# Peptides against a protein of PDB entry 8HF1: the designs that were tried, part 232

Target 1, 320 residues: chain A of PDB entry 8HF1
Amino acid sequence: NVMLYATKPTEVMVSFPHQEQVLTVTRLISAEIEKFYVSLDLMNIGVQPIRRSKSLQCLRDPSKKSFVKQLFNDFLYQMKEYGIYAASIAIISLIVEFDIKRRQAETLSVKLMHRTALTLCEKIRHLLVQKLQDMTYDDDDDNVNTEEVIMNFSTPKVQRFLMSLKVSFADKDPKDICCLVFVERRYTCKCIYGLLLNYIQSTPELRNVLTPQFMVGRNNISPDFESVLERKWQKSAIQQFRDGNANLMICSSVLEEGIDVQACNHVFILDPVKTFNMYVQSKGRARTTEAKFVLFTADKEREKTIQQIYQYRKAHNDIA

## One batch from the design tools (peptide; made by RFdiffusion4, then SolubleMPNN)

Design b2_p25_3_s1 (from b2_p25_3, 8 letters changed)
Fold by OpenDDE base, seed 2:
Structure b2_p25_3_s1 (fold): chain B 320 residues (1-320), chain A 25 residues (1-25)
Amino acid sequence: as target 1 above (320 residues)
Amino acid sequence: EREEELEKLIEEIEKDEEEFLKELA
């Protein structure tokens, strides 16, 4: 009976222009990654010893060529979807991961593979940072983490998202804010978290208002040390959000795992809603009075997005 | 009916977007 009186959140759709950042740097980076894939396919990493335990198969997937390609494909996606500023943060996560895998490598061939991937990541990082610095040449401040640099090197989607945060939360009491930001991919949580830290710090109206955290899905049961650190981080981040020490939580499809997140007054869906379950679960977190549920859509996909929202609203009303 | 419901939803979304964008300006 308590479910019937959930004040339906106000659903807002924010449109953004579909602009591909046609930067020479993004084309260069994509071409370097494709060249690396050709070289990676030629590398003999040997037959990874099939030790028979099913638990060890999952442990070894992060050391395979397919996993290396997956990380670079996720990076390319982030660069395309969020822009080169977000990509400059995303590449650091790849550097950390490949350095860990390089140190954990059981064979010289696997160690060399991860070293080659790491060298490419450092080259990509340099290209990205150099491009961000090209805008600061007229200012004595070599700081690439200004509001202007973040905005100019973000995609229209991210620009509209950041503007929406600024307007929604400028000069608000931090205690009155409970915000969720949903993203599709696990690595996007870390990338958008880093972007938001820098944006909030560079935006006076938000600097003491928003305290972001991020949460990643538990589904990677890698028993590795990384999984223990990630589990500790998740537990700490959730607790900080529950205690009100953080008021903005970036999360992926983790809500399927029954993580008890507080009732929020703002829910932002940064990536397209692909499933009815994600729509219901994310919308179901906007439970306060006057809660806003904000979607972002490209102008070209506006009609299709409206039709999808209509279908989800109808299906939700048929179940309720 | 479905077309009219969709048109009403479009009008609602456009209004809510315009109101939200006015807070941005």
Scores: peptide ipSAE 0.191, ipTM 0.756, DockQ to the pose 0.168
Fold by OpenDDE base, seed 3:
Structure b2_p25_3_s1 (fold): chain B 320 residues (1-320), chain A 25 residues (1-25)
Amino acid sequence: as target 1 above (320 residues)
Amino acid sequence: EREEELEKLIEEIEKDEEEFLKELA
């Protein structure tokens, strides 16, 4: 009877400087979104036709405007938390969503609302890409996807995360790597996935070492064809991670949805741990020998984060 | 007691961070 002593993961807290990226471009983008909100509030989208379909989701007019504002607020949050490079990827997801909603619009007024939102996203994308290109002094290499551009236009949190990945995994055997990256929000999974694809491709020491995938939480709201495709994609991504065809998985609170993920040797928590359940579930995935559980904190929040970890460790020991 | 446990946890976290950052250098 070999008592497999559950190896306790090494808990690491990486600090990063609190820098507000005070870029002129971020101020301009924020001001353009605020001007758009004023215009959006003045838009008469009319009484929406009640679809006869028995699903309670007759989304009233306020909910359609609220959804547009939610997507732009999520984008502004992402630009602030992850930087303008991550924002250049995040804006593409908004473009796709508003183009879908524009095509699905049953009224000319709703179609025009989504078209106006789409035009703003295209302007924002142009401003972001232009700012990323300003660092390429060489006219011949329009490639904004270099390690240098990614690092310089990422927040200190993302810089420390990318450095931690590079050192943890440089020139390692991909079979020895099982990494989880936890983020708070579903939209962040896609953005960090796109950022990591470009970073890995630009970093020779990580090429053919890291193969990322992402999991988005289940959208329980509408069983539309998109929700079936998303469910198929999630199943495929999980299977690739189980089969070792992917060795880094970006996930939100997907562990709460009963997705069985294998035991990992690295668990990164990119966003603040807000709940005891998130702490226990994410830490509980770091079960291999020499497993690392890595937290990121701003220097100004270090003391508060340590106090929170202390409370979670104590509460976990009282249940064990 | 609680302050001493918190100080010991701070020292543990700082040591583990320093060891991890030495692997980064």
Scores: peptide ipSAE 0.164, ipTM 0.745, DockQ to the pose 0.125
Fold by OpenDDE base, seed 4:
Structure b2_p25_3_s1 (fold): chain B 320 residues (1-320), chain A 25 residues (1-25)
Amino acid sequence: as target 1 above (320 residues)
Amino acid sequence: EREEELEKLIEEIEKDEEEFLKELA
């Protein structure tokens, strides 16, 4: 029972310009992924043996192809929603995942499938990094992690988010900061975490002020298939945030899992609020009138977003 | 550096997976 506390945080709506910057590199990457899907559909990986785990009803191991396509579709979403810089971090997570799946492959055909996916990810990484370097005079990889590069290769949404962090937290005492950042997708947590680490490190006013952590929601589909690593990491991340060793937590569906996170003075909703429950639960983390609940909206969707938030406020007041 | 960090992360994940496979065994 999340007690619907009537929270009265200051709600802030940050608008950003809707710029579909369709860069040539993003088109090339999308086209390479589409070509890969055609090739993937033609691959004969054979019938996969159903691993009988004792506890789980044989959820047909989602076709190993479907999982590969899901990861690339999630990557394409990250690239579109957060930009090229975020995509350069997101692709690393795919590289790791496909390398694991390649090593765990029970058949040569499956091993080859994951190897082909991995090779595509490496090519995508190279294309992204090369594009980030186009704005740097120095060929040194360290030079792509500047505030300028991060800002220039981020979407207007992410730019406004980073600016909002800088304005909100520049030169503040780390102890006075308790910040939540909500994102829709699990993979976005890690991507935005990596982006924030680099941004904070490159931004003197935020250096030693913000200590980010992330928390990935449990896969409802198979808590048993969550790596021991991921479970340990989630527990550690929550504990660090409770202990004040981290003062910014990036979350996805964590609220649905009943993870009790402390009350925060800032709550950022980086992605659109799609449900009443998400609105209430995220807003419910900002308990004081001094607390800020920050929403991001495209200028074109601003009116629709305002109306949706109004309906959620009304519905919340009718239940409280 | 980033490739080394990726390799280290892969090695850490592999080690934890090997430990998990030993617990299943």
Scores: peptide ipSAE 0.000, ipTM 0.296, DockQ to the pose 0.013; fails the geometry check
Fold by OpenDDE base, seed 5:
Structure b2_p25_3_s1 (fold): chain B 320 residues (1-320), chain A 25 residues (1-25)
Amino acid sequence: as target 1 above (320 residues)
Amino acid sequence: EREEELEKLIEEIEKDEEEFLKELA
């Protein structure tokens, strides 16, 4: 019985200022989404044909409008939590989703609804890109992906996260890196992945060091809606991380769902730890010698976060 | 006891944060 002494990782809490940087652009975008919700509520998309197939829950009128609102609410959350640079990436995912749904629309009214949502996404994208370009002398789209633009248009949380990555991994051997980044929401995985690709490409010290990948949790919503492509991609992403072809994995609750990921030397928790299970499972991945477990907290929530960590440490010691 | 353990944890976290932020500077 070799008691695998779980090497306790070094726990680090990084504080960031609660900046309500209410940029005029974020107010404009929020107001445009609110106007769109009013218009969406007035849209008569008609009684959707209830296909008598057992998957009945997805076909009612409220569910289609509610899904559109959910995507925009998730976008607004990402814009608030990660900044306008992250939002410029997040909006692309909405564009892709609404274009797919527009093409798959069985009725003209549903097609129009998704087209209107798509038009709003393109407007939002333009507003975001224009704001990113305000820092560049050249109107060239490539200039918005600089380290400076990424940093300046990211929230303090994301800034501290990116700085933490740069310091932790600058000029390291890629083989010595096994990093997990935990986020709460599945859509954040894609957003932060796109942000990291651009950041790594713009940061010489990281360009050949970090190879990011992401892992999207299975929605508890019917496995029938997970495109065969998403499942293939998830399997490929996990395999690349296991094979060392990727050394940074962005994940949500996926690791709680029993995906076995290798022992990591760095675990970053970008969003608040909301459950004891998340704390134990994420911390339990930092198993190498000298492993770091890094938490990010707003200054305003620092005390509450410390109290929560204390309770989780205590509960973990009582079970061990 | 619980308050003392919490104070020790605060001191530990503050120290680790300060050390980590010094590595960032």
Scores: peptide ipSAE 0.179, ipTM 0.728, DockQ to the pose 0.168

Design b2_p25_3_s2 (from b2_p25_3, 14 letters changed)
Fold by OpenDDE base, seed 5:
Structure b2_p25_3_s2 (fold): chain B 320 residues (1-320), chain A 25 residues (1-25)
Amino acid sequence: as target 1 above (320 residues)
Amino acid sequence: DREEKEKKLVEEIKRDEKEFLELLK
């Protein structure tokens, strides 16, 4: 029972300025998505046959339009919270998802809807990549994955996170590292994973030190929609982390789902801690000697975050 | 007692933040 271990990691709070990076490109992308929503609402996709698949869970298959809007809303959130570099990675996940849905479409109208969404994603990808290239002298796509480009086009939160990794792990033995990175959203795991792969590859001090993996939380909606491939990948990623073949694991609230992860020496909470359980469970993973538990907060939310952590610490000490 | 504990936690976090940010310079 992870709750019973009074772990005393060093708790660190890293503040970041709330910079609304009002890039023209982000406004253009938001406006294109809004125009797309208007067009999407006008699309006649017909009455979708409710697949009476035997599981009661299929009743909540959100309207195929609602799912499309959810993916774009999640993308807009990632672009805002992590920056345009992270958004360039996140949009690829939407492209893959909409291409799958386009191929699986049972009707021409649904196929066209997903094709239109895919076309918008490709336009967004182009706008993002073009903006990343504006900082590079060379038109080659490989030049957008430099440490400088990643840092310049990341939010102040992500910049401090990446610097925290660099300072914490530069020139360390990979075997001495067991790091967890907690994020709120499932899609953020993949996005931050892709960002970290590129950052580590571009950062000589980390290239042979950090090997990242990610865990996507089980979609509570249907274990049947988790492709057999996703489940195999999750098991493989967890096993690689247990075997020490990966030493940094990005996860969403998966620990609440009973995934047993080893004791770690570093735990980063990249997104706000919203629940007492998340606080206790994530902190409870920082169990090694000299373990660090690092929180990120916007300057404007710092006082509120401190008060919240105080309440969680008190509640934890009253149970321990 | 609660307010003093809250102040202490704020001071600890500010110290840890400062130390950590100094290491990031």
Scores: peptide ipSAE 0.161, ipTM 0.628, DockQ to the pose 0.167
Fold by OpenDDE base, seed 4:
Structure b2_p25_3_s2 (fold): chain B 320 residues (1-320), chain A 25 residues (1-25)
Amino acid sequence: as target 1 above (320 residues)
Amino acid sequence: DREEKEKKLVEEIKRDEKEFLELLK
């Protein structure tokens, strides 16, 4: 019995300045969403027939308005936490969702509601893309997917995350890399995945080094509502990571679902660690001798984060 | 300068990494 002494990963904390990037465009977008909420509250969409599907006690908001507001609130969160570039990717997910909901609308009023939401998303996308283009000096190269644009329109947290990836993985053998990136929210996985694809493609030192995938945890609401496509995609993404066809996996809530992901040499926690279980389970994935466990914290929250991690580390050592 | 900004950011990250490792000892 070789007790593989699981070498404790090197814990790293990267601090970032709390810049409220109060760009005029972000204020404008927030104001447009607020105006839309007022309009949405005034919309008479009627009472949706309660489809008596037996098992789903999810009180479908008969108005479906709460779901629309949730998606825009999630978008606003991403714009704030990850920046304008990430927001330009996040808005596409809203466009897709509202187009699906528009097609699935059982009433003209609900169809109109989702159409109005879609029109707002298209306007927001235009405002975001226009702002990304303002930094491209070359009138001819509409390519907003440069390393410079991505970095400049990302929050200080995301800038440090991307730079940490570059420093950690530049010109390395892709076979020597097994990286996990943990995020809090399901929609953030897709957003950061899209950002990373563009960043890796624009960064020569990471081209052919990093192959990202993402895993979205199961919807706790009902596994029956997960599209067969989403379940197939999740299984495929896990398998690609297991087979080494992907070496960077972006995860949300995956730890709670008992998804067996391989032991990794790098674990990045992009969002705040909120629970002891998240700390233990995420850190427990970093098992190689040179494994790194990287946390990101705002400078203003640094002391509080250090104290919290110290408490979690102590509690973990008392159980082990 | 982009290169100068990148260099500065790398230096900041390395400093923060070192400082945190000392705080966890």
Scores: peptide ipSAE 0.263, ipTM 0.830, DockQ to the pose 0.710
Fold by OpenDDE base, seed 3:
Structure b2_p25_3_s2 (fold): chain B 320 residues (1-320), chain A 25 residues (1-25)
Amino acid sequence: as target 1 above (320 residues)
Amino acid sequence: DREEKEKKLVEEIKRDEKEFLELLK
């Protein structure tokens, strides 16, 4: 019984312009991925033996091709929603995943498929890094991780999020900060975590103030070594946040998994609120005195978002 | 009553947004 003690957080809605960053590099990357999908559809990977693991009913392991397409589609989503800088971090996660799948491949055809995907990711990484370097006038400073580069190659949503963090937390005592950042997708947690590490390190006013962590939910009940490492990381990240060694936690649908997170003074919803449960659960974490609950909306979606929040507030009051 | 409550919510959000954006400056 988490007593709904009625400290209503201040609800803030931050609007951002809908700017499609139509960069030549993003078009090139999208075209290379589309070309790769045509090639992937033509690849004969053979009939994969259904490993009947005895215990869990055959969740039809999504076609190994469909998994590859899912990862690239998720990458394209990150590049669109968060920008080129976030995409440069996200592509590293794909490289790691495809290298693992390449090593675990039982057939030469599957090994070749993952190798081809990996080669594409390396090409994409090079294109992204090169574009980030084009802003560094100093030939000698390969440091693409400056505040300026991060801001310039982030979407208007991410720019406003980062600025909101800077203004809210500049030169504050780390102990007075308990911040949650909610994102829709699990892969976004790692991407935004990497972005925040670099942003905080490049921003003197935040460097000794914010210590970020991330939490990915427990979907992969896979007994694989990766799932053990992820579980260890999750436990460590939660413990650091509980102990106050971390004061900013990036999470997705983790609240649905029964992870008890402490009451926070700031809750940011970086992605659109899609469900009533997400609204109530995330808002219910903003329980301290003067707690803030911050939503981000595109200007074009502002009216729809206001109406949706109104309906959620009404439904919440009818249950309380 | 519903329309008035919705209008009030919009006004509150706009106020809170303005206050927050003023802090961002």
Scores: peptide ipSAE 0.176, ipTM 0.629, DockQ to the pose 0.167
Fold by OpenDDE base, seed 2:
Structure b2_p25_3_s2 (fold): chain B 320 residues (1-320), chain A 25 residues (1-25)
Amino acid sequence: as target 1 above (320 residues)
Amino acid sequence: DREEKEKKLVEEIKRDEKEFLELLK
């Protein structure tokens, strides 16, 4: 019973200012996606042959249009919540997915739909990369992966998260670090992983200190829909973290399903804690002596977050 | 100055950490 013997970690809350500055590039990208949705709704994709393959994907989106919209909506969420640097990484995942779907298309109409989505993703990627390069014009280094570029084009939440990592782990022994980072959505694991790789590589104090890994959440609906590749990746990532070959693991809320990860000394909750179970399960991973459990909150939501965490602490103490 | 911005951000984080620990007592 995981609940009974956990040393209560030190709970920490880091506040961040609400991002009021909407960059012109983010408005342009949002407008291009909205125009694409109008065009997508007008596309006649025809009746997809209901292949009797009981794939839940066919049950979720028989037209494949809803899936395309979901990916772009998830991208827009990442751009808003994590910033344009994280978005420049996230868009690559969409490009890969739409290229796979384009190649797997059974009809010319579906192939055209995925091609149009892919063309939009390439346009978005160009707009993002161009904006990241605006800071490098005075430096002969075309490298958009500097600590300065990452920090300046990340949201205040991500800036404080990265700085909290730097302050917590600068020049430490990698063996003394066991860090979990919880995010709400499975797609966020990949973009934050890519962001962390670039940030760690650009930050001398962290280069040989942090080795990140990510775990994509199990599809709650059926383990049968996890690709063999995804299952292999998850097993490898967990094993690397257990063996100490990785000391920072990015996870979605799926750790609720009993992935046994070792006791950690740091747990970061990058996204809002929405459930009591998420609070208990994530906090329950911070079990070492002097373990820290770090939350991030917008200044505008600080009071609500404090009250919610207080209620969760009370409820947890009443059960434990 | 980048170093000054970083120093300020570190001070803000440490302040927020301390304030929250005081509120939980």
Scores: peptide ipSAE 0.316, ipTM 0.862, DockQ to the pose 0.715

